Peptides against a protein of PDB entry 6B9H. Designs and how they scored, part 60

Target 1, 151 residues: chain A of PDB entry 6B9H
Amino acid sequence: AELCESLLTWIQTFNVDAPCQTVEDLTNGVVMAQVLQKIDPAYFDENWLNRIKTEVGDNWRLKISNLKKILKGILDYNHEILGQQINDFTLPDVNLIGEHSDAAELGRMLQLILGCAVNCEQKQEYIQAIMMMEESVQHVVMTAIQELMSK

## One batch from the design tools (peptide; made by RFdiffusion4, then SolubleMPNN)

Design b2_p18_6_s3 (from b2_p18_6, 6 letters changed)
Fold by OpenDDE base, seed 3:
Structure b2_p18_6_s3 (fold): chain B 151 residues (1-151), chain A 18 residues (1-18)
Amino acid sequence: as target 1 above (151 residues)
Amino acid sequence: SLSPELQEFFKKVKEAQL
């Protein structure tokens, strides 16, 4: 999916410790959790990150468990910190991500993380970083942000 | 350089609360 591939490229700019080269690399939620910690380490602190199980292998049940925690964290962050600015009318299906590596649903998950980045305390820096990416990626990011803002 | 459309969009995003 175009959304997933573009946002995967964006995620790679965070230079997290976990491998993040493929869609499959993101299905256990570990990369996403580490990215969220970089976005707001005061909210997504070490205690929060430690709730995400690492080294889950191909265990789709553990992947889904992690992804549910990630999604809950994003939604709570949106409510408690961002003032409910992210549209949640279509939440990603974490079951499809964990069990089937569904790229479309993973794209939706990464889109929510994008929403966190462009609304966080350091949103200016993240927007500047996006403006340095490939034009094709920037167009996808633009569309994704517009969708987050839509009613 | 970026297209005028992209430049204007991200300028708007930086200035507004999303």
Scores: peptide ipSAE 0.480, ipTM 0.880, DockQ to the pose 0.080; fails the geometry check
Fold by OpenDDE base, seed 1:
Structure b2_p18_6_s3 (fold): chain B 151 residues (1-151), chain A 18 residues (1-18)
Amino acid sequence: as target 1 above (151 residues)
Amino acid sequence: SLSPELQEFFKKVKEAQL
């Protein structure tokens, strides 16, 4: 999916420790968790990150478990820190991500993380970083943000 | 350089919460 590929490129700018080259690399949630920690390390602290299992392999059940925790974290962050209503937004199906590496659903997951970045304390820095990306990626990101604003 | 559309959009994002 175009959304997933563009947001994967965006995710790669975070330079996290976990492999993040392919859609499959994101399906266990480890990259997403590390990105969220960079976005707000006070909220997504080490205690939170330690709840995400890092050695998952191809176990889709463990992937789904991680993804559920991450989605919960995102929703809680939006409610508790950002003061935003995300419950009305179409949520990703983490089962499809974990079991089938569904790119469309993964794109929606990354879109939620994008929402965190462009609303967090360091929103200015993340927006500026996006503005330095390829224009084709910026167009996709723009559309993704527009959709987030149309809750 | 960015198109005027992109520049204006991200300016709005910087200025307002989603």
Scores: peptide ipSAE 0.483, ipTM 0.884, DockQ to the pose 0.081
Fold by OpenDDE base, seed 2:
Structure b2_p18_6_s3 (fold): chain B 151 residues (1-151), chain A 18 residues (1-18)
Amino acid sequence: as target 1 above (151 residues)
Amino acid sequence: SLSPELQEFFKKVKEAQL
């Protein structure tokens, strides 16, 4: 999916420790968790990160478990820190991500993380970083943000 | 360089909160 591909490129700009070259690399949630920690290390602290299982391999049950924790973290962050209501937003199906590496659903997951970045304390810096990306990626990101704003 | 559309959009994003 174009959304997933563009946001994967965006995720790569965070230079996290975990491999993040492919869609499959993101399905265990480890990269996402590390990205969220960079976005707000006070909220997504080491204790939170330690709840995400590493070395998951191909265990789709563990992937889904991680993804559920991450999704919950994102939702809680939006309500507790960002003061935003996203309950009406279509949530990603983490089962499809974990079990089938569904790129479309992964894209929606990354879109939620994008929402965190463009609303966090350092939103200015993240927006500037996006403005330095390829124009084609910027357009997809713009559309993704617009969708978030409409909810 | 950024297109005017993209530049204006991200300017708005900077000024607003989702």
Scores: peptide ipSAE 0.409, ipTM 0.868, DockQ to the pose 0.080
Fold by OpenDDE base, seed 4:
Structure b2_p18_6_s3 (fold): chain B 151 residues (1-151), chain A 18 residues (1-18)
Amino acid sequence: as target 1 above (151 residues)
Amino acid sequence: SLSPELQEFFKKVKEAQL
């Protein structure tokens, strides 16, 4: 999926500790959690991050558990911190991500994280970073942001 | 270089809350 591929490239710019080279690397939620902590470490603090299991292997049930926590964190962040600046729309199916590594649904999840980045305290810096990426990636990011603000 | 469309879009994103 184009959305997932482009946003994976974007996620890689965060240089988190967890491996983040493939779609599969993202399915356990660890990379996403570390990215969210970088976006807002006051909200996604160590206590929050510690709820994400880091050693899940191929256990899809544990992946889904992590992903549900990630999704809840994103939604709560949007409501509590961002003031619902991200419009409500179809949520990613974390079951498909955890069990089947569904790239389309993973793309939706990464899109929500993108929403956090472009609305957080450091939004200017994240937007600048996006503007330094390949033009093809920027187009996908633009579309993704448009969906977040229009639905 | 960055296209005018992309440049203008991200400029608007910077200047306003989504």
Scores: peptide ipSAE 0.469, ipTM 0.879, DockQ to the pose 0.080; fails the geometry check

Design b2_p18_6_s4 (from b2_p18_6, 7 letters changed)
Fold by OpenDDE base, seed 3:
Structure b2_p18_6_s4 (fold): chain B 151 residues (1-151), chain A 18 residues (1-18)
Amino acid sequence: as target 1 above (151 residues)
Amino acid sequence: SLSPELQEFFEKVKKSLE
């Protein structure tokens, strides 16, 4: 999906330790957790990050477990820190991500992380960085931001 | 460079997030 591919490119700008070259690389949630820690290390601290299993392999049950924790973290962050600025009425299906590497649902998951970035304390820096990306990626990312904030 | 229309779009979104 275009959303997933563009947001994968965006995720790669964080330069996290975990591999993040393909959609499959993101399905275990490790990259997403590391990105969230960079966005707000005070909230997504080491104790939170350590709850995410890093050696998952192809175990889709463990992937889903990680993804559920990450989704919960995002929703809690939105409620407790961001003041519910992002729309969460349509949540990603983490089962489809973990079991089938569903790109569309993964795109929705990454979109929620994008929502965290553009509403966090350093939101202006993230917005400025996005505006310097390749044009086609910028368009998709900015549209995704509008979708989160308009509803 | 970006088209004027696309630039305006980005600035509008940026402003709404400030």
Scores: peptide ipSAE 0.077, ipTM 0.728, DockQ to the pose 0.123
Fold by OpenDDE base, seed 5:
Structure b2_p18_6_s4 (fold): chain B 151 residues (1-151), chain A 18 residues (1-18)
Amino acid sequence: as target 1 above (151 residues)
Amino acid sequence: SLSPELQEFFEKVKKSLE
């Protein structure tokens, strides 16, 4: 999916430790958890990160477990820190991500992380970084932001 | 390198995020 591909490119700008070159690399949630820690390390601290299993291999049940924890973290962050700035009208299906590597649902998950970045304390820095991306990717990312804020 | 339309879109989004 175009959304997933563009947001994967955006995720790669965080330079996290976990491999993040393919869609499948994101399905265990480890990259996403590390990105969230970079976005707000006070909230997504080491204790939170330690709840995410890192050695899951191809075990889709463990992937789904991680993804559920991450989704809950995002929703709690939106409620407790961001003040309900992100509309969760269509939450991603983490079962489809973990079991089938569904790109459309993964795109929705990454879009929620994008929402965290552009609404956090360092929002201006993340917006500026997006403005430096390749035009076609930039367009998709900015459209995704608009969708989060227009409902 | 950005089109004027895209530049205007960025400014609109940035304003809404302030």
Scores: peptide ipSAE 0.037, ipTM 0.669, DockQ to the pose 0.123
Fold by OpenDDE base, seed 2:
Structure b2_p18_6_s4 (fold): chain B 151 residues (1-151), chain A 18 residues (1-18)
Amino acid sequence: as target 1 above (151 residues)
Amino acid sequence: SLSPELQEFFEKVKKSLE
């Protein structure tokens, strides 16, 4: 999916420790968790990150477990810190992500993370970083942000 | 929601990318 591909490129700009070259690389949630920690290390602290299992391999059950924790973290962050109502958003199906590497659903999760970035304390810095991205990717990312803003 | 300033910025950027 175009959204997932562009947001994968965006995720890569965080330079996290975990591999993040493919959609499959993101399905265990480890990259997403590390990105969230970079966005707000006070909220997504070491204790939170330690709840995400890092060595899941192809175990889709463990992937789903991680993804559920991450989704909950994002939702809680939006409500507790960002003061935004995102409960009316179509939530990603983490089962499809974990079991089938569904790119469309993964794109939805990455969009939620994008929402965290553009609303966090360093929101302006993330916006500036997006402005430095390749134009086609930039367009998709900005459109995704606009969709979030319209909710 | 985003600040009005940031919203305006995004709107400007969106228009420039279209």
Scores: peptide ipSAE 0.040, ipTM 0.648, DockQ to the pose 0.374
Fold by OpenDDE base, seed 4:
Structure b2_p18_6_s4 (fold): chain B 151 residues (1-151), chain A 18 residues (1-18)
Amino acid sequence: as target 1 above (151 residues)
Amino acid sequence: SLSPELQEFFEKVKKSLE
């Protein structure tokens, strides 16, 4: 999916420790968790990060477990820190992500993380970083942001 | 590097986030 591919490119700008080159790399949630910690390390602190299993392999059940925790973290972050500036209009199906590496649903998940970035304490820096991305990626990313903010 | 249309869109979104 176009959304997933563009947001994967965006995710790669965080330079997290976990591999993040493919859609499959994101399905265990480890990259997402590390990105969220970079976005707001006070909220997504080490205690939170430690709840995410890093040794998952191909176990789709463990992937789903991680993804559920991450999704909950995002939603709680929206509620507790961001003041519900991001609407959870359509939640990603983490089962499809974990079990089938569904790119469309993964895109939705990454979109929520994007929402966290553009509303966090360093939101201006993240917005500025997006301005330096390739134009086609910028378009998708900015459209994704608007979708989150408008619903 | 940014197209005028993209720049305008970006500014609108940016303002909405401020």
Scores: peptide ipSAE 0.074, ipTM 0.731, DockQ to the pose 0.124

Design b2_p18_7_s1 (from b2_p18_7, 8 letters changed)
Fold by OpenDDE base, seed 5:
Structure b2_p18_7_s1 (fold): chain B 151 residues (1-151), chain A 18 residues (1-18)
Amino acid sequence: as target 1 above (151 residues)
Amino acid sequence: SAARREETRQFFEELLAQ
């Protein structure tokens, strides 16, 4: 999916420790958790990160468990810190991500993380970084932000 | 296109201003 591929490119700019080259690399949630910690390390602290299992292999049940924790973290962050600025009536299906590596649903998950980045305390820096990306990627990101913050 | 690039630039400039 175009959304997933563009946001994968965006995720790669965070330079996290976990492998993040393919859609499959993101299905266990480890990359996403590390990205969230970079976005707001005071909220997504080490105690939060330690709840995400890092050695899941191909176990889709463990992937889904991680993804559920991450989704909850994002939603709680949106409510507690961002003041519910994200449109959350269409949530990603983490079962499809964990079991089938569904790119469309993964795109929606990454879109929620994008919402965290462009609304967090360091939003100016993240927006400016996006403006340095390829125009085609910027356009997809723009559309994703518009959809996410449209109430 | 040039129009699309300008639209995108303006969007993020406005987002920065908020």
Scores: peptide ipSAE 0.718, ipTM 0.956, DockQ to the pose 0.951
Fold by OpenDDE base, seed 2:
Structure b2_p18_7_s1 (fold): chain B 151 residues (1-151), chain A 18 residues (1-18)
Amino acid sequence: as target 1 above (151 residues)
Amino acid sequence: SAARREETRQFFEELLAQ
């Protein structure tokens, strides 16, 4: 999906420790958790990150478990820190991500993370970084942000 | 296109202003 592909490119700019070259690389949630820690290390601290299993392999049950924790973290962050800046009407199906590597649903998850980045304390830096990306990616990111912040 | 580039630039500039 175009959304997932563009947001994967965006995720790669974080240069996290976990491999993040393919859609499947993101399905265990480890990359997403590391990205969230970079976005707000005070909230997504080491204790939070330690709840995410890193040695998951192809175990879709463990993937789903991680993804559920990450989704909960994002939603809690939105409520507690961001002040409900993210629209919750289109939540990702983490079962489809974990079991089937569904790119469309993964795109929705990455979209939520995008919402965290462009509303966090250092949102200026993240927005400026997005403005340095390829035009086509910027356009998709813009559309994704507009969807998140629409009522 | 130039129009598309300007559209995205304006969007993010406005987002920065919030």
Scores: peptide ipSAE 0.717, ipTM 0.956, DockQ to the pose 0.916
Fold by OpenDDE base, seed 4:
Structure b2_p18_7_s1 (fold): chain B 151 residues (1-151), chain A 18 residues (1-18)
Amino acid sequence: as target 1 above (151 residues)
Amino acid sequence: SAARREETRQFFEELLAQ
């Protein structure tokens, strides 16, 4: 999926500790959790991050558990910090991500993280960084942001 | 295309202005 591939490229700019080279690398949620901590370490603090299991392997049940926590964190962040600036009427199916590595659903999850970045305290820096990426990626990111902020 | 690049640039410039 174009959305997933472009946002994977974007996620890689965070240079997190966890492997983040492939779609499969993202399905356990560890990369996503580390990215969220970079976006807002005061909210996604160490206590929050410690709830995400890092030794998951191929256990899709553990993947789904992590992904559910991450999704909840994103939604709570949107409600408590961002003030409902993100349209969350269509949520990613974390079961499909965890069990089947569904790229389309993963793209939607990464899109929510993108929403956090472009609305957080350091949103200007994240937007400027996006503007330095390949134009084709920028276009996908633009479309994703437009969808999130539409009301 | 040049038009697409400009559209994208304008979008993010406007986003920065918000």
Scores: peptide ipSAE 0.719, ipTM 0.957, DockQ to the pose 0.960
Fold by OpenDDE base, seed 3:
Structure b2_p18_7_s1 (fold): chain B 151 residues (1-151), chain A 18 residues (1-18)
Amino acid sequence: as target 1 above (151 residues)
Amino acid sequence: SAARREETRQFFEELLAQ
């Protein structure tokens, strides 16, 4: 999906330790957790990150477990820190991500992470970084932000 | 297109202003 591919490119700019080259690389949630820690290390601290299992292989049950924790973290962050600015009416299906590597649902998950970045304390820096990306990616990101903030 | 590029630029400029 275009959303997933563009946001994968965006995720790669964080230069996390975990492999993040393919959709499959993101399905265990490890990259997403590391990105969230970079976005707000005070909230997504080491204790939070340590709840995400790093060695899950192809175990879809463990992937789903990680993804559920990450989704909860994002929603809690939105409520507690961001003031519920992210639209939570269209949540990603983490079962489809973990079990089937569904790119569309993964795109929705990455979209929520994008919402965290453009609303966090360092939002100016993240927005400016996005403006340095290729225009095609910027356009997809713009649309994704508009969807998140629509009420 | 040039129009799409300008639309996108303006969006993020406005977002930065918030």
Scores: peptide ipSAE 0.718, ipTM 0.956, DockQ to the pose 0.958

Design b2_p18_7_s2 (from b2_p18_7, 9 letters changed)
Fold by OpenDDE base, seed 3:
Structure b2_p18_7_s2 (fold): chain B 151 residues (1-151), chain A 18 residues (1-18)
Amino acid sequence: as target 1 above (151 residues)
Amino acid sequence: MEAERQRTREFFQQLLAQ
């Protein structure tokens, strides 16, 4: 999916330790957790990150477990810190991500992380970084932000 | 396209201004 591919490119700019070259690399949630820690290390602290299992392999049950924790973290962050600025009436299906590497649903998850970045304390830095990306990626990101913030 | 590029730039500029 175009959304997933563009946001994968965006995720790669964080230069996290975990492999993040493919859609499948993101399905265990480790990259997403590390990105969230970079976005707000005070909220997504070491204790939070340590709840995410790193040695998952192809175990889809462990992937789903990680993804559920990450989704909860994002939603809690939105409510507690961001003031419910993200429209969450349609949540990603983490079962499809973990079990089937569903790119469309993964795109929805990455979209929520994008919402965290463009609303966090360092939002100006993340927005400026997006403006330096490929034009086609910027357009997809713009659309994704508009969808998240629509009421 | 230039029109879309301009609209995208303006969107993020407005977002930065918030």
Scores: peptide ipSAE 0.686, ipTM 0.944, DockQ to the pose 0.956
Fold by OpenDDE base, seed 2:
Structure b2_p18_7_s2 (fold): chain B 151 residues (1-151), chain A 18 residues (1-18)
Amino acid sequence: as target 1 above (151 residues)
Amino acid sequence: MEAERQRTREFFQQLLAQ
């Protein structure tokens, strides 16, 4: 999916420790958790991060478990910190991500993380970084942000 | 294409201004 590919490119700019080259790399939630920690380390602290199991391999059950925690974290962050600026009308299906590496649903998950980045305390830096990306990626990101912030 | 680039730029500029 175009959304997923563009946001994967965006996620790669965070240079997290976990491998993040492919859609499959993101399905265990570890990259997402590390990205969220970079976005707001006070909220997504080490105690939170430690709840995400690493080295899950191909165990889709463990992937889904992680992804559920990630999604909950994002939603809680949006509610508690961002003031419900992200439209959660359509939530990603973490089962499809974990079991089938569904790129479309993964894109929706990454879109929520994008919402965290462009609304967090360091939003200026993240927005400026996006403006330095390829034009095609910027366009997709713009559309994704518009969708998130629409009421 | 230039118009689209400009629209995108303006979007993020406005987002920065918020």
Scores: peptide ipSAE 0.685, ipTM 0.943, DockQ to the pose 0.905
Fold by OpenDDE base, seed 5:
Structure b2_p18_7_s2 (fold): chain B 151 residues (1-151), chain A 18 residues (1-18)
Amino acid sequence: as target 1 above (151 residues)
Amino acid sequence: MEAERQRTREFFQQLLAQ
């Protein structure tokens, strides 16, 4: 899906330690957890990150477990820190991500992370970084943000 | 394409102003 591919490109700008070259690399949630820690290390601290299993291989049950923890973290962050500034009427299906590597649902998960970045304390830096990306990616990101922030 | 680029830039500039 176009959304997933564009946001994968965006995720790669974080330069996390975990491999993040393919859609499959993101399905275990490790990259996403490391990105969230960069976005707000005070909230997504080391104790939070340590709850994410790093060696899951092809175990879709472990992938789903990680993804559920990450989704909960994002939703709690929206409520406790961001003041519910993004819309969660359409949540990603983490079962489809973990078991089937569903790109559309993965795109929705990455979209929620995008919402965290453009509303966090350092949102100015993340927005400016997006403005330096390819125009086609910027357009997809713009549309994704508009969808999140519309009531 | 130029109009779309301009609209995108203006969107992010407005977002920065919030």
Scores: peptide ipSAE 0.686, ipTM 0.944, DockQ to the pose 0.919
Fold by OpenDDE base, seed 4:
Parts: structure tokens; C-alpha cells; sequence
Structure b2_p18_7_s2 (fold): chain B 151 residues (1-151), chain A 18 residues (1-18)
């Protein structure tokens, strides 16, 4: 999916420790958790990160468990820190991500992370970084942000 | 193509201004 591929490219700019080159690399949630920690390490602290299992392999149940925790973290962050600036009416189906590596739903998850980045304390830096990406990626990111911010 | 690039740039510039 275009959304997923563009946001995967965006995620790669975070230079996290976990492999993050393919859609499959993201399905266990480890990359996403590490990205969230970079976005706001005070909120997504080490205690939070430790709840995400890193040795998941192909266990789709563990993937889903991680993804559920990440989604909850994002939603809680939105409510507690961001002041509900993200429209969470349409949430990603983490079951499809964990069990089937659904790129469209993964894109939705990455979109929520994008929402965290463009609303966090360092939002200006993340926005400026996005502006340095390829125009096609910027366009997808723009659309994704617009969808999140719309009421 | 150029119009889309311009619109995108303007979007993020406005976003930065918030």
C-alpha cells in the first residue's frame, strides 16, 4: 500500500536499532515501539518499552499482543499528552497486521505514530525532516496528517 | 506535478507556523 510504503520510508529515518527495511519487519511492533520512544522518551520510557517483547519470531499471537500494547500506548499518549489532537475513530486492525502482515492496516498504525511525531514536543523538527524527503513521500504524509487532524 | 509540490510545501510550511 502507498501509505504503508511511504510511512515505512519515514520510519526508516529514525534509525532505530531493530531491522526496519520491510513491512514484515514492522509487524512485531518492535520498530514502532522504538520509534515512539524516540518521539517521546519521557512517556514511552524504558518501563513502557520493556512491555514489548522483542523475541517474537513468527508468533502472530505475540505480534498482536505487542501491537495492541503499542496501539494502546498511542491512544493513551493522544489523550494524556497530545490533548486528543488525533482522530482515532478509525483504528488499525492489529489482528490483520500480526497475523497477515496487512500493509494497509500497518499503514494505519504508522499513521498514528506520524500523528504523535507531528504533535510532540519536537514536532517542528519532525516536520522539517519530512520536508526533506521525496515529494511523493511528502504528499502521502501530508494526506495522512490531514486525515488525522480532521474532525 | 509542480503544482502538487507547491501545495505540499505550503502545507508543511503552514503546519510549522502552528
Amino acid sequence: as target 1 above (151 residues)
Amino acid sequence: MEAERQRTREFFQQLLAQ
Scores: peptide ipSAE 0.687, ipTM 0.944, DockQ to the pose 0.931

Design b2_p18_7_s3 (from b2_p18_7, 7 letters changed)
Fold by OpenDDE base, seed 2:
Structure b2_p18_7_s3 (fold): chain B 151 residues (1-151), chain A 18 residues (1-18)
Amino acid sequence: as target 1 above (151 residues)
Amino acid sequence: SEEERKKTREFFEELLAK
C-alpha cells in the first residue's frame, strides 16, 4: 500500500535499533515501540518499552500481543497527552498485521504514530524533517495527517 | 506539479504555525 510504503520510509528516518527495512520488519511492533519512545520518552519510557517482547520471530500470536500493546499505548497517549487530536474512527486491525503482514492495516498503525509525532512536544522538528523528504512521500504524509485530524 | 508542491509546502508551514 502507498500509505504503508511512504510511512515506512518515514519510520526509517528515526534510525531505531531494530531492523526496519521491510513491512515484515514492522509486524512485531518492536520498531514502532522504539519510534514511540523517541517521540516521547517520558511517556513511552523503558518500563513501557519492556512490555514489548523482542525476538518474537515468526510467532504471529506474539506479534499481535505486541501490536495490541502498541495500539493501546498510542490511543492512551492521544487521550492523555495529545488531547484527542487523532481521529480513531478507523483503527488498524492488528490481527491482520501480525498474522498476515497486511500492509494496508500496517499503514493505518503507522499513520497513528505519525499523528503522535506531528502533535508531540517535538512536533516542529518532526514536521521539518518531513518537509525534507521526497515530494511524493510528503504528499502522502500530508494526506495522512489531514485524515487523522479531520472531524 | 509545481502547484501541488506549493500546496504541500503551505500545508506543513501552516501546521508549523499552530
Scores: peptide ipSAE 0.699, ipTM 0.950, DockQ to the pose 0.905
Fold by OpenDDE base, seed 4:
Structure b2_p18_7_s3 (fold): chain B 151 residues (1-151), chain A 18 residues (1-18)
Amino acid sequence: as target 1 above (151 residues)
Amino acid sequence: SEEERKKTREFFEELLAK
C-alpha cells in the first residue's frame, strides 16, 4: 500500500536498532516501539519498552500482543500527552498486521505514530525532516496528517 | 506536478507555524 510504503520510508529515517527494511520487519512491533521511544523517551521509557517482546520470530500471537500494547501506548499518549489531537475513530486492525502482515493496516498503525511525531515536543524537527524527503512521500504524509487532524 | 508540490510545501510550512 502507498501509505505503508511511504511511512516505512519515513520510519527508516529514525535509524532504530531493529531491522526496518520491509513491511514484515515492522509486524512484530519492535521497530515501532523503538521509534516511539525516540519520539518521546520520557513517556515511552525503558519500562514501557520492556513490555514489548523482542524475540518474537514468526509467532503471530506474540506479534499481535506487541501490537496491541503499542496501539494502547499510542492511544494513551494521545489522551494523556497530546490532548487528543489525533482522530482515533479508525484504528488499525492489529490482528491483520500480526497474522497476515497486512500492509494497509500497518500503514494505519504507522500513521498513528506519525501523529505522535508531528504533535510531540520536537514536532518541528520531525516536520522539517519530512520536508526534506521525496515529494511523493511528503504528499502521502501530508494526506495522512490531514486525516488524523480532521474532525 | 509543481502545483501539488507547492501545496504540499505550503501545508508543512503552515503546520510549522502552529
Scores: peptide ipSAE 0.699, ipTM 0.951, DockQ to the pose 0.961
Fold by OpenDDE base, seed 3:
Structure b2_p18_7_s3 (fold): chain B 151 residues (1-151), chain A 18 residues (1-18)
Amino acid sequence: as target 1 above (151 residues)
Amino acid sequence: SEEERKKTREFFEELLAK
């Protein structure tokens, strides 16, 4: 999916330790957790990150477990820190991500992380970084932000 | 198109201004 591919490119700019070259690399949630820690290390601290299992392999049950924790973290962050600025009426299906590497649903998850970045304390830096990306990626990101913040 | 690029740039500029 175009959303997933563009946001994968965006995720790669964080230069996290975990492999993040393919859609499947993101399905265990480790990259996403590390990205969230970079976005707000005070909220997504070491204790939070340590709840995410790193040696998952192809175990889709463990992937789903990680993804559920990450989704909860994002939603809690939105409510507690961001003031509910993200429209969450349609949540990603983490079962499809973990079990089937569903790119469309993964795109939805990455979209929520994008929402965290463009609304966090360092939002100006993340927005400026997006403005330096490929134009096609910027367009997809713009659309994704508009969808998240629509009423 | 150039118009689309302009709209995208303006979107993020406005977002930065918030």
Scores: peptide ipSAE 0.697, ipTM 0.950, DockQ to the pose 0.924
Fold by OpenDDE base, seed 5:
Structure b2_p18_7_s3 (fold): chain B 151 residues (1-151), chain A 18 residues (1-18)
Amino acid sequence: as target 1 above (151 residues)
Amino acid sequence: SEEERKKTREFFEELLAK
């Protein structure tokens, strides 16, 4: 999906330790957890990150378990820190991500992370970084942000 | 297009102003 591919490119700008070259690399949630820690290390601290299993292989049950924890973290962050600035009317299906590597649902998960980045304390830096990306990616990101922040 | 590029830039500039 176009959304997933564009946001994968955006995720790669974080230069996390975990491999993040393909859609499959993101399905275990490890990259996403490391990105969230970069976005707000005070909230997504080491204790939080240590709850994410790093060696899951092809075990879709472990992938889903990680993804559920990450989704909960994002939603709690929206409520407790961001003041519900993004819309969660359409949540990603983490079962489809973990078991089937569904790109559309993965795109929705990455979209929620995008919402965290453009509303966090360091939002200015993340927005400016987006403005330096390819125009086609910027357009997709813009649309994704508009969808999140619309009532 | 040129128009779309302008709109995208303006969107992020407005987002920065919030």
Scores: peptide ipSAE 0.699, ipTM 0.951, DockQ to the pose 0.918

